# Peptides against a protein of PDB entry 6PSE, part 32

Target 1, 78 residues: chain A of PDB entry 6PSE
Amino acid sequence: PSEEEEYARLVMEAQPEWLRAEVKRLSHELAETTREKIQAAEYGLAVLEEKHQLKLQFEELEVDYEAIRSEMEQLKEA

## One batch from the design tools (peptide; aimed at target 1 I38 G44)

Design b2_p22_4_s3 (made by RFdiffusion4, then SolubleMPNN; from b2_p22_4, 9 letters changed)
Fold by OpenDDE base, seed 4:
Structure b2_p22_4_s3 (fold): chain B 78 residues (1-78), chain C 78 residues (1-78), chain A 22 residues (1-22)
Amino acid sequence: as target 1 above (78 residues)
Amino acid sequence: as target 1 above (78 residues)
Amino acid sequence: SLPSDEEIEAFFQGILDKAAAE
């Protein structure tokens, strides 16, 4: 049987005391995992914002670079 | 009482059938939240890498820009 | 203030490492 099937069997055959302990364990793990998920989302958003700002700066520099390149090319051809 | 204290009381007074259902519910939520957490981490790492690559490109463009700017300045002063 | 990119990376990698160990 899969681990999932074995676990399901354990839950079905378990005493109330074990079940209460398992609820407590799972609740704790869920709370921790939820906090980590939220933190990961917050960090991900922050990095996205930084990347976006960097992209804007990059695009601005590209425009400036092309302007100078074009001016230089015009001067060389004159 | 806090919601946590009320929930704890419910768990303590619950019948085995409710406890088994709660274990199942919590297991499901934990699995979903875990998957979401992992996905968030994978996505976050990808964005970090993209930001890093963008930063390298930006720094390279800055060097190229300064080179052209300097050349242009030299030509204007000649 | 935000953690450094290295700290954020370590955080994400920590999540993945834990998941891989399970």
Scores: peptide ipSAE 0.652, ipTM 0.880, DockQ to the pose 0.967
OpenDDE base, seeds 1, 2, 3, 5: peptide ipSAE 0.650, 0.651, 0.651, 0.652; ipTM 0.879, 0.880, 0.879, 0.880

Design b2_p22_4_s4 (made by RFdiffusion4, then SolubleMPNN; from b2_p22_4, 11 letters changed)
Fold by OpenDDE base, seed 5:
Structure b2_p22_4_s4 (fold): chain B 78 residues (1-78), chain C 78 residues (1-78), chain A 22 residues (1-22)
Amino acid sequence: as target 1 above (78 residues)
Amino acid sequence: as target 1 above (78 residues)
Amino acid sequence: SLPSDEEIEAFFQGILDEEAAR
């Protein structure tokens, strides 16, 4: 039998006291897991924003670089 | 009474059939939330890596830019 | 304030490590 099947059997045969305890346990774990999920999402968004800002800075620098590069190239060719 | 207190009372007064159903519900939600948490973590790590790579590229471009800028400045001052 | 990238990475990796340990 799979662990899932064994657990299902346990739940079916369990007394109310065990079931109440299990509800409490699962509720706690769910709350914690939910908190972690939310935190992970928040961090992910923050990193995305930082990456986006960095991308903008990079693109701006590329423009400036190409301008100077082009000017330099023209000077060397003249 | 808070929602938490009301829920606690419900659990205490609930029949086994309700409790079993609640265990099933919570188990399902926990599994889903756990999956979402993991996905968020995987995504977050990927974005961090992308940001890191972009940072490296940016720094390389800064070096190249400063080199050309300096050369150009020297030419203008001479 | 936002945690450092290293701290964020550790957080994410921690989540994955927990899963791998199951």
Scores: peptide ipSAE 0.638, ipTM 0.878, DockQ to the pose 0.981
OpenDDE base, seeds 1, 2, 3, 4: peptide ipSAE 0.637, 0.638, 0.637, 0.638; ipTM 0.877, 0.878, 0.877, 0.878

Design b2_p22_5 (made by RFdiffusion4)
Pose (drawn by RFdiffusion4):
Structure b2_p22_5 (pose): chain A 78 residues (1-78), chain B 68 residues (1-68), chain P 22 residues (1-22)
Amino acid sequence: as target 1 above (78 residues)
Amino acid sequence: LVMEAQPEWLRAEVKRLSHELAETTREKIQAAEYGLAVLEEKHQLKLQFEELEVDYEAIRSEMEQLKE
Amino acid sequence: AAEAAEQQALYEEFIAAYEAAH
C-alpha cells in the first residue's frame, strides 16, 4: 500500500483523538506555510521594484551617453 | 443528544486543511521561483549597466581629451 | 476572513506585477 492509501485509511478509520491531533498538526503546517508564502510574495515585490529602479537608472545613463556621443561625432568635422 | 458521533466533522477538517496546505505550498513555491527569475533578470541588467558605465567613462575621457 | 483576503490579494498583486513585467 502506498503512503497515500495508507493515510486515506488512517483518516477514515482512526479514532477522534488522532483526528483531533492531525487537525491541529495541519493547522500549524498551514499557518507556517502561509507565513512563508507571504514573505515570498513580499520578496518578489521588493526585487521587482529594485529591478524597476535599475532599469530607470540604466535608461537615464543611455541618454547621457547619447548626448556626449552626439557631440563627439559633430566634433570630428574639425 | 449524541451529536457526539462527530468524527465526520474532524475528518472533513483534516481534508479541508490538507487541500489548503497543498495549494498554499504551490503558491509559495511558485512565488519563490518567480523571485529567483527576477533576481536572474536583475543580474543580467546590472551587468549591462556596469558595461554602459565603463563605455560612458571611456568617451567622457576621450572627449575632454579633445583639448585645445 | 479579511486578513486571509488581504494575504491572497498580496499574492495576486505579486503575480500580476510579475506578468506585467513581461

Design b2_p22_5_s1 (made by RFdiffusion4, then SolubleMPNN; from b2_p22_5, 10 letters changed)
Fold by OpenDDE base, seed 1:
Structure b2_p22_5_s1 (fold): chain B 78 residues (1-78), chain C 78 residues (1-78), chain A 22 residues (1-22)
Amino acid sequence: as target 1 above (78 residues)
Amino acid sequence: as target 1 above (78 residues)
Amino acid sequence: DAERAREEALLREFFAAYEASR
């Protein structure tokens, strides 16, 4: 039997006291996991925004660089 | 009474059938939330890595830009 | 890159949705 099947059987045959304890345990784990999920989302969003700003700065610098590079190349070819 | 207190009372007074259903519900929610947390972490990590690579490229371009800028300035001042 | 831009937009929406759920 799979672990899932064994767990299901345990739940079906469990006494009320065990079931109440399991509800409490699962509720706690769910709360913690939910907090962790939100934290991960907050962090990811912050990094994404930073990356976006960096990308804009990079693209601007690329334009400026190519302008100077081209000018320099023209001067050297003269 | 708070929602938490009311829920706690419900759990304490619940019949086994309700408790089993609640365990099933919570298990399902925990599984889904866990998957979502992992997904968020994976996305966040990917963005972080992309940002890191972009930062390196940006810094390299800055160095190259300053080199050309300085060279150009020297030529113009001559 | 339009594809990357769309992907990033989806990621922003994903993260923002979880922020809003708090």
Scores: peptide ipSAE 0.141, ipTM 0.796, DockQ to the pose 0.056
OpenDDE base, seeds 2, 3, 4, 5: peptide ipSAE 0.139, 0.138, 0.132, 0.139; ipTM 0.795, 0.794, 0.793, 0.795; seed 4 fails the geometry check

Design b2_p22_5_s2 (made by RFdiffusion4, then SolubleMPNN; from b2_p22_5, 12 letters changed)
Fold by OpenDDE base, seed 3:
Structure b2_p22_5_s2 (fold): chain B 78 residues (1-78), chain C 78 residues (1-78), chain A 22 residues (1-22)
Amino acid sequence: as target 1 above (78 residues)
Amino acid sequence: as target 1 above (78 residues)
Amino acid sequence: SAKRQEEEALVQEFFKAYEASK
């Protein structure tokens, strides 16, 4: 039998005291996992914003670079 | 009473059938939340890597820009 | 709960934003 099947059997045969304890355990783990999930999402959003700002700065620098490059090329050809 | 206190009371007064159903519900939610947490972490890492690569490209462009800017300044002053 | 729904919405926002950033 799989671990899942064994666990299911335990739940079916368990006494109320064990079941209450299991509800408490699962509730605690769910709360912690949820908090970690939220933290990961918040962090991810922050990094996305930083990446976006960096991209804007990069694109601005590209424009400035091409302007100077073009001017330099014109001076060298004259 | 808080929702938490009310829930705690429900668990204490619940019959085995309700408790088994609650264990099943919580197990399902925990599994889903865990999967989403992992996914969020993976996405966050991917964004971090993309941001890092973009930063390297930005720094390289800054070097090239300053080189041309300096050369242009020298030409204008000569 | 409303709090949990708000938290889930934040996660979904991140997933959506990530996909849009690709």
Scores: peptide ipSAE 0.490, ipTM 0.867, DockQ to the pose 0.960
OpenDDE base, seeds 1, 2, 4, 5: peptide ipSAE 0.489, 0.488, 0.488, 0.487; ipTM 0.867, 0.867, 0.867, 0.867

Design b2_p22_5_s3 (made by RFdiffusion4, then SolubleMPNN; from b2_p22_5, 10 letters changed)
Fold by OpenDDE base, seed 3:
Structure b2_p22_5_s3 (fold): chain B 78 residues (1-78), chain C 78 residues (1-78), chain A 22 residues (1-22)
Amino acid sequence: as target 1 above (78 residues)
Amino acid sequence: as target 1 above (78 residues)
Amino acid sequence: AAEEAREEALLEEFRARFEASR
């Protein structure tokens, strides 16, 4: 039998006291895991926003670089 | 009474059939939330790596920009 | 740019994950 089938059997044969304890355990783990999920999402979002800002700065620098490069090329050819 | 206290009361007064159903529900939600947490973490890591690569490219461009800027300044002053 | 479009999609995904948990 799989662990899942074995667990299912335990739940089916369990006394109310065990079931209440299991509900409490699972509720706690769910709350904790939910919080961790939210934190992971918030962190990822923050990094993504930072990346976006960096991209904007990079693009601005590229524009400035190409402007100077072009002007330099003109000066050297004249 | 808070929703939490009310839920706690429900669990305390519940029949075994309800408790088994609640264990099943919570187990399912926990599994789903766990998967979502892992996915969020994986995506966050991917974005972080992309940001890091972009930062390296930005720093390289800054070096190139300063080199051209300096050379341009020399040409204009000579 | 394809990169920008991907970033926007990822932003929306993270927002969705965050909001779904609240």
Scores: peptide ipSAE 0.118, ipTM 0.792, DockQ to the pose 0.055
OpenDDE base, seeds 1, 2, 4, 5: peptide ipSAE 0.104, 0.102, 0.096, 0.114; ipTM 0.789, 0.788, 0.786, 0.791

Design b2_p22_5_s4 (made by RFdiffusion4, then SolubleMPNN; from b2_p22_5, 11 letters changed)
Fold by OpenDDE base, seed 3:
Structure b2_p22_5_s4 (fold): chain B 78 residues (1-78), chain C 78 residues (1-78), chain A 22 residues (1-22)
Amino acid sequence: as target 1 above (78 residues)
Amino acid sequence: as target 1 above (78 residues)
Amino acid sequence: MAEREREEALLEEFKAAFEASR
């Protein structure tokens, strides 16, 4: 039998006291995992914002670079 | 009483059939939330890697820009 | 363009993960 099938049997044969303890355990783990999920999402959003700002800076620098490159090319051809 | 206190009372007074159903519900939600947490972390990592690559490109462009800027300044002063 | 599209897609995925936890 798989671990899942064994666990299912355990739940079916368990006494109320064990079941209450399991509800408490699972509730705690769910709350903790939910908080961790939120934190992961918030971190990802922060990194996305940082990446976005960096991209804007990169695009601005690229414009400035092309302007100077073009001016330099004109001076060299004159 | 808070919702948490009411839920706690419900668990204490519940019959085994309700408790088994609650274990099943919580197990399902925990599994789902765990998958979502992992997915969020993986996405965050992907964005972080993209940000890192963009930063490297930005730094390379900064070097090239300063080189051309310096050359241009020398030409204008000569 | 492809990078922007990927960023937007990832943004929506993070938002979805955040909302699903609330």
Scores: peptide ipSAE 0.117, ipTM 0.785, DockQ to the pose 0.092
OpenDDE base, seeds 1, 2, 4, 5: peptide ipSAE 0.113, 0.111, 0.112, 0.113; ipTM 0.785, 0.784, 0.784, 0.784; seed 4 fails the geometry check

Design b2_p22_6 (made by RFdiffusion4)
Pose (drawn by RFdiffusion4):
Structure b2_p22_6 (pose): chain A 78 residues (1-78), chain B 68 residues (1-68), chain P 22 residues (1-22)
Amino acid sequence: as target 1 above (78 residues)
Amino acid sequence: LVMEAQPEWLRAEVKRLSHELAETTREKIQAAEYGLAVLEEKHQLKLQFEELEVDYEAIRSEMEQLKE
Amino acid sequence: SEEEEEQALYEEFLEKYEESQE
C-alpha cells in the first residue's frame, strides 16, 4: 500500500484523539507555510522594484551616452 | 444528545487543511521560483549597466582628450 | 480579512511579475 492509501485509511478509521492531533499538526504546518508564502511574495516585489530602478538608471545612462557620442561625431568634421 | 459522534467533522477538517496546505505550498514555490527569475534578470541587467558605464567613461575621456 | 489581505498581496505579486514580462 502506498503512503497515500495508508494515510487515507488512517484518516477514515483512526480515533478522534488522533484526528484532533492531525488537525492541530496541519494547522501549524499551514500557518508556517502561509508565513513563508507571504515572505516569498514580498521578496518578489522588492527585487521587482530593484530591477525597475536599475532599468531607469540604465536608460538614463543611455541618454547621457548618446549626448556625448552625438557631440563627438559632430566634432570629427574638424 | 450524542452529537458527540463527530469524528466526521474532524475528518472534514483534516481534509480541508490538507488541501489548503497543498495549495499554499504551490503558491509559495511558485512565488520563490519567480523571485529567482527576477534575480537572474536583474543580474543580466546589472552586467549590461556596468558595461555601459565603462563605455561611457571611454568616450568621456576620449572626448575631453579633444583638447585645444 | 487577514487571509484576504495575504491573498491580495500574492495576487499583486503575480500581476506585477506578469507586467514586468510584457

Design b2_p22_6_s1 (made by RFdiffusion4, then SolubleMPNN; from b2_p22_6, 8 letters changed)
Fold by OpenDDE base, seed 5:
Structure b2_p22_6_s1 (fold): chain B 78 residues (1-78), chain C 78 residues (1-78), chain A 22 residues (1-22)
Amino acid sequence: as target 1 above (78 residues)
Amino acid sequence: as target 1 above (78 residues)
Amino acid sequence: SERAAEEALLEEFRQKYKESQE
């Protein structure tokens, strides 16, 4: 049987003391995993904001670059 | 009492049937939360990579911009 | 309430990520 099937059997045959311990274990793991999920989301949002700001800076620089390029092109043609 | 204290009391006084149901519930929530955490982490990594690529492009443009700026400065001084 | 806030944050990230890919 799979580990999942074995675990299911264990739960069905377990004594109350084991079940209480398992509830405690799972509750703890759920709390930790939830915190980690939140942290991952917060990190992702922060990186998205940084990427957005960088994109704006890049676009501004492109505009400035094209302005100078155009001016220099005109100076060379004159 | 806090919700945590009430929950702890419930677990201590619960019958095996309730405990088995709670193990099942917590296992399901843990699995879902874990999947969501992993997904968020994967997205975060993807955004980080995109930001990195954008940073490289930005730095390349900065170099090109400074080159043109310097050339134009020299042309204006001559 | 805390769970709802957690879900909202995750959904916000997913939504903003999707928008960044468009």
Scores: peptide ipSAE 0.203, ipTM 0.826, DockQ to the pose 0.974
OpenDDE base, seeds 1, 2, 3, 4: peptide ipSAE 0.187, 0.202, 0.202, 0.190; ipTM 0.817, 0.823, 0.823, 0.818

Design b2_p22_6_s2 (made by RFdiffusion4, then SolubleMPNN; from b2_p22_6, 10 letters changed)
Fold by OpenDDE base, seed 2:
Structure b2_p22_6_s2 (fold): chain B 78 residues (1-78), chain C 78 residues (1-78), chain A 22 residues (1-22)
Amino acid sequence: as target 1 above (78 residues)
Amino acid sequence: as target 1 above (78 residues)
Amino acid sequence: TAEAEEEALLEEFRKKYEEFKK
C-alpha cells in the first residue's frame, strides 16, 4: 500500500483525540506554508523590480555606447 | 470570541466525522499551498539568475563604454 | 481577507513576471 493509502486508513480508523491533534498539526503547517509562500512571492517581486531597473539602465547605456562608437567611427573614416 | 477561539472550540467539540472531513480539507489546502510556494520560489530563482546575467553584461558594457569614452576624450584634446 | 490578499500578491507577481519575460 502507498503511504497515501496508509494515511487515509489511519484517518478513517483514528480516534477523536488523534484527529484533533492532526487538525492542529495540519493547521499549523498550513499557516507556516502560507507565510512562506507569501514571502517567496514578495522576494520574487522584489528581484523582478530590481531586474527591471537594471534592464532600463542597461538599455540606456547601450544607447550611449552606440552613440559614442558611431561618432568615433566617423572620426576615424574622415 | 475571536474566530480562532471559535474554531478551536469547534475542533474540541466536533464529532469524528467532522474531524475526518477537516483533516481531508486541511491536507488538500496544504498540498495546494505547498505547490504554490514552490512555484513562487522557482519564479524567484529564475528572475534572480536572469538578473545576475544581466548584471554581468552591464558591467562588461560599462568597461567598454569607459574605454571608448576615454579614447574619444583623448582625441578631442589632441 | 488574508486569503484574498495572498492570492492578489501571487497574481501580481505572476503577471509582472510573465510581462517582463516578453
Scores: peptide ipSAE 0.104, ipTM 0.788, DockQ to the pose 0.883
OpenDDE base, seeds 1, 3, 4, 5: peptide ipSAE 0.102, 0.089, 0.099, 0.087; ipTM 0.790, 0.784, 0.790, 0.783; seeds 3, 5 fail the geometry check

Design b2_p22_6_s3 (made by RFdiffusion4, then SolubleMPNN; from b2_p22_6, 12 letters changed)
Fold by OpenDDE base, seed 5:
Structure b2_p22_6_s3 (fold): chain B 78 residues (1-78), chain C 78 residues (1-78), chain A 22 residues (1-22)
Amino acid sequence: as target 1 above (78 residues)
Amino acid sequence: as target 1 above (78 residues)
Amino acid sequence: SARAAEEALLEQFRREYEESLS
């Protein structure tokens, strides 16, 4: 039997006191895991924003670089 | 009374059948939330890697830009 | 594109966030 099957049997045969304790345990773990999920999502969004800003900066630098490169090329040709 | 207090009372007064159902519900929600948390973390890591690569590219371009800028400045001074 | 991928991922994060708040 799988661990899940064994757990299911345990729940099925458990007394109310154990069940109440298990509800409490699971509720707590669910709350914690939910908070962690939210935190992970917020972190991901923050990183995405940072990446986006970096991309904008990169593109601006590319424009500036090409401008100078072009000017330099003109000077070398003349 | 808070919702948490009301829920706690419900659990305390609940019959075994309800408690078993609640354990099942919470177990399922915990599993789903855990999966979602992991997924969010994985996405965040992927974005971090992309950001890191972009940062490296940006830094390389900065070096190239400064090189050309310096060369241009020297030409203008002479 | 990178932008499209970013937007899609952003939306995924938002969905997960909103779902967590429900």
Scores: peptide ipSAE 0.145, ipTM 0.792, DockQ to the pose 0.092
OpenDDE base, seeds 1, 2, 3, 4: peptide ipSAE 0.140, 0.145, 0.128, 0.144; ipTM 0.793, 0.793, 0.789, 0.792

Design b2_p22_6_s4 (made by RFdiffusion4, then SolubleMPNN; from b2_p22_6, 9 letters changed)
Fold by OpenDDE base, seed 5:
Structure b2_p22_6_s4 (fold): chain B 78 residues (1-78), chain C 78 residues (1-78), chain A 22 residues (1-22)
Amino acid sequence: as target 1 above (78 residues)
Amino acid sequence: as target 1 above (78 residues)
Amino acid sequence: SEREQEEALLQQFREKYEESLS
């Protein structure tokens, strides 16, 4: 039998004391997993913002670079 | 009483049938929340990788820019 | 509620991520 089937059987045959403990365990794990999910989303948003700012800086530098490159090329060809 | 205290009382007084249903509910929610957490983490990792690549490109351009800027400055001061 | 805020945050992240890929 699969672990899932074995777990299902355990739940079916369990006494109330075990079931209450399992509810407590699952509630705790759910709360922790939920917090971790939220943190992952918040972190992802922060990284997206950082990437966006970096992209803007890159584009600005690219414009400045092309200006100097063009000026330099003109000087070398004169 | 707080919702947490009321829930704790409910679990304490619940019959096995309710407890089994609650275990099933919590297991389902935990599985879904876990999948969502993993997905958020994977997206975050992808964004981090993209930001890293962009940073490398930015640093490369910055080096090239400083080289041309320095050369141009030397030419103007000669 | 906390759940509503959680769902909104996840949705915001997904939308911004998809936008970044466009």
Scores: peptide ipSAE 0.207, ipTM 0.822, DockQ to the pose 0.961
OpenDDE base, seeds 1, 2, 3, 4: peptide ipSAE 0.162, 0.187, 0.163, 0.197; ipTM 0.813, 0.817, 0.815, 0.824

Design b2_p22_7 (made by RFdiffusion4)
Pose (drawn by RFdiffusion4):
Structure b2_p22_7 (pose): chain A 78 residues (1-78), chain B 68 residues (1-68), chain P 22 residues (1-22)
Amino acid sequence: as target 1 above (78 residues)
Amino acid sequence: LVMEAQPEWLRAEVKRLSHELAETTREKIQAAEYGLAVLEEKHQLKLQFEELEVDYEAIRSEMEQLKE
Amino acid sequence: APTDEERRAFFESILEEQKEAE
């Protein structure tokens, strides 16, 4: 029997004391995973924002580069 | 009376939590994998930005060298 | 691959659901 069918049998045939402990165990597991899930989403928003700021800083540097480059090309007529 | 025949509720709770835990795990993993992708994207962009900085310095110095 | 906006909407949806649950 697979671990899945063994567990299914356990839930449908185990005593209430065991069922209560499993409810309790899963409640802790869910609370912890919910905490991890939330931190992962926050991490995502943070790095998404960092990336956004870096993109703006990059496009700003592109404009400054073009301005100097444009001037230089003009000067090569001298 | 004996509504105490209620292992059926506990069994319902085990199944409810098991499912919620599974979906929460999927969301967590999905969220983590996205976070790694943004880090990879930011890394490529940081490399490109530092390249542009060097080129920018190269032609700021090449000009100014235009000196008369 | 998902866009940055899609990733943001996904992350915000998790935090919004959590806020509602509180």

Design b2_p22_7_s1 (made by RFdiffusion4, then SolubleMPNN; from b2_p22_7, 12 letters changed)
Fold by OpenDDE base, seed 2:
Order: C-alpha cells, then sequence, then structure tokens
Structure b2_p22_7_s1 (fold): chain B 78 residues (1-78), chain C 78 residues (1-78), chain A 22 residues (1-22)
C-alpha cells in the first residue's frame, strides 16, 4: 500500500485523542506554510520591481551609448 | 471568545466523524498551499536569475560607455 | 516559462487571498 493509503487507514482507525492532535498539527503546519507562501509572494514582487527599474536604466544607458557612439563614428569618418 | 478559542472548543467537543473529515480537509489545504509556496519560490528564483543577468549586461555597457565618454572628452579638450 | 506579468499576477493573487482571509 502507498503511504497515502496507509495514512488514510490510520485516520479511519484512529482514536479521538489522536485525531484532535492531528487536527492541531495540521492547523499549525497550514498556518506556517501559508505565512511562508505570503512571504515568497511579497519577495517575488519586490524582485520584479527591481528588475523592472534595472531594465529602464539599461535602456536609458543604451540610448546614451548609441548617441556618443554615433558622434564618435562621424568624427572618425570626417 | 476569539474565533481561535471557539474553533479549539469545537475540536475538543467534536465527534470522531467530524474530526476525520477535518483532518482530510486540512490535509488537502496543506497540500495545495505547499504547492503554491513552492511555485512562488520557483518563480522568485527565475526572476532573480533574470535580474542578475540583466545587471551583468548593464555593468558591461557602463564600462563600454565610460570608455567612449572618456575618449570623447579627451578629443574635446585637445 | 510564464511572463513577468503572469508571475506578478500569481503573486498578487496570493496576497489578495491572504488579505481576504485575514
Amino acid sequence: as target 1 above (78 residues)
Amino acid sequence: as target 1 above (78 residues)
Amino acid sequence: MPSDAEIEAFFRAILAEAEAAA
């Protein structure tokens, strides 16, 4: 039997005291996992914003670079 | 009483059938929340890697830009 | 691989759900 099937059997045959303890355990783990999920989402949004700002700066520098490159090229050809 | 205290009382007074159903519900929610947390972490890492690569490209362009800028400045002063 | 917009939407959905549950 799979671990999942074995666990299901355990739950079906468990005493009320074990079941109450399991509800408490699962509730705690769910709360912790939910908090971690939220933190991951908040961090992810922050990184996305940083990447966006960096992209804008990069594109601005590309424009400035092409301007001076073009001017330099014209001077070399003259 | 707080919702948390009320829930705790419900668990203590609940019948085995309700407790088994609650274990099943919480297990399902935990599995879903865990999957979402993992997915959020994976997306966050992907964005971090893209940001890092963009940063390297930006720094390379800065070096090239400063080289041309310096050469142009020298030509203007001569 | 999802787009940045899709990733952003995913994160915002998580936060919106959390806010609704709080």
Scores: peptide ipSAE 0.650, ipTM 0.880, DockQ to the pose 0.942
OpenDDE base, seeds 1, 3, 4, 5: peptide ipSAE 0.650, 0.649, 0.650, 0.650; ipTM 0.880, 0.880, 0.880, 0.880

Design b2_p22_7_s2 (made by RFdiffusion4, then SolubleMPNN; from b2_p22_7, 11 letters changed)
Fold by OpenDDE base, seed 5:
Structure b2_p22_7_s2 (fold): chain B 78 residues (1-78), chain C 78 residues (1-78), chain A 22 residues (1-22)
Amino acid sequence: as target 1 above (78 residues)
Amino acid sequence: as target 1 above (78 residues)
Amino acid sequence: MPSDEEIREFFQRILEEEAARR
């Protein structure tokens, strides 16, 4: 039997005391997992924003670089 | 009474059938939440990697920019 | 790989769902 099937059987055959304990356990795990999920999402959004800002800076630098490059090229051609 | 206290009381007074159903519900929610947490983490890591690559490119461009800037400055001083 | 926008939406959904639970 799969672990899932075994667990299902356990739940089916379990006494109320075990079931209550299991509800408590699962509730706790769910709460923790939910918190972690939220934290991951918050962090991810922060990183996205950082990447976006970096991209903007990069694009600005590219423009400046091309300007100087062009000027330099013109000077060398003269 | 707080919702938490009410829920705790419900669990304490619940019949086995309700408890089994609750275990099933919580297990399902936990599984889904876990999946989302993992997915969030994976996405976060992907964004981090992209940001890192962008940062490297930016730093390389900065070096090149400074080189040209310096050369240009020297030419203007001559 | 999902786009940044898709990723953003995914994260935002998570946070919105949490806000709705509170």
Scores: peptide ipSAE 0.645, ipTM 0.877, DockQ to the pose 0.944
OpenDDE base, seeds 1, 2, 3, 4: peptide ipSAE 0.644, 0.643, 0.642, 0.644; ipTM 0.876, 0.876, 0.876, 0.877

Design b2_p22_7_s3 (made by RFdiffusion4, then SolubleMPNN; from b2_p22_7, 7 letters changed)
Fold by OpenDDE base, seed 4:
Structure b2_p22_7_s3 (fold): chain B 78 residues (1-78), chain C 78 residues (1-78), chain A 22 residues (1-22)
Amino acid sequence: as target 1 above (78 residues)
Amino acid sequence: as target 1 above (78 residues)
Amino acid sequence: MPSDEEIREFFEEILEEEEEAE
């Protein structure tokens, strides 16, 4: 049997005291996991914003670079 | 009483059938929340990697830009 | 790989679910 099947059997055969403890355990784990999920989303959005700002800076530098390259090419051919 | 206190009282007074159903519900929610947390972490890492690669490209372009700027300054002053 | 927009939407959905739960 899979671990899931074994766990399901345990839940079916469990006493009320164990079930109450399991509800408490699962509630705690769910709360922690939810907090971690939220934190991951917040960090992810922050990194996306940082990446976006960096991309804008990169594109601006590319424009400036091409401008100088073009000016230099004109100076060298004159 | 807080919702948490009311829920705790419900768990204490609940029949085994309700407790088993609650364990199943919480297990399902925990599994889904865990999957979402993992996915969020994976996406966050991917964005971090892309940001890092972009930063390397930006720094390389800055070096090239400064080289051309310096060369142009020398040409204009000669 | 998902687009940045798809990733953003995924994160925003997670945060919207939090706001609704509070």
Scores: peptide ipSAE 0.608, ipTM 0.872, DockQ to the pose 0.941
OpenDDE base, seeds 1, 2, 3, 5: peptide ipSAE 0.607, 0.607, 0.606, 0.607; ipTM 0.872, 0.872, 0.872, 0.872

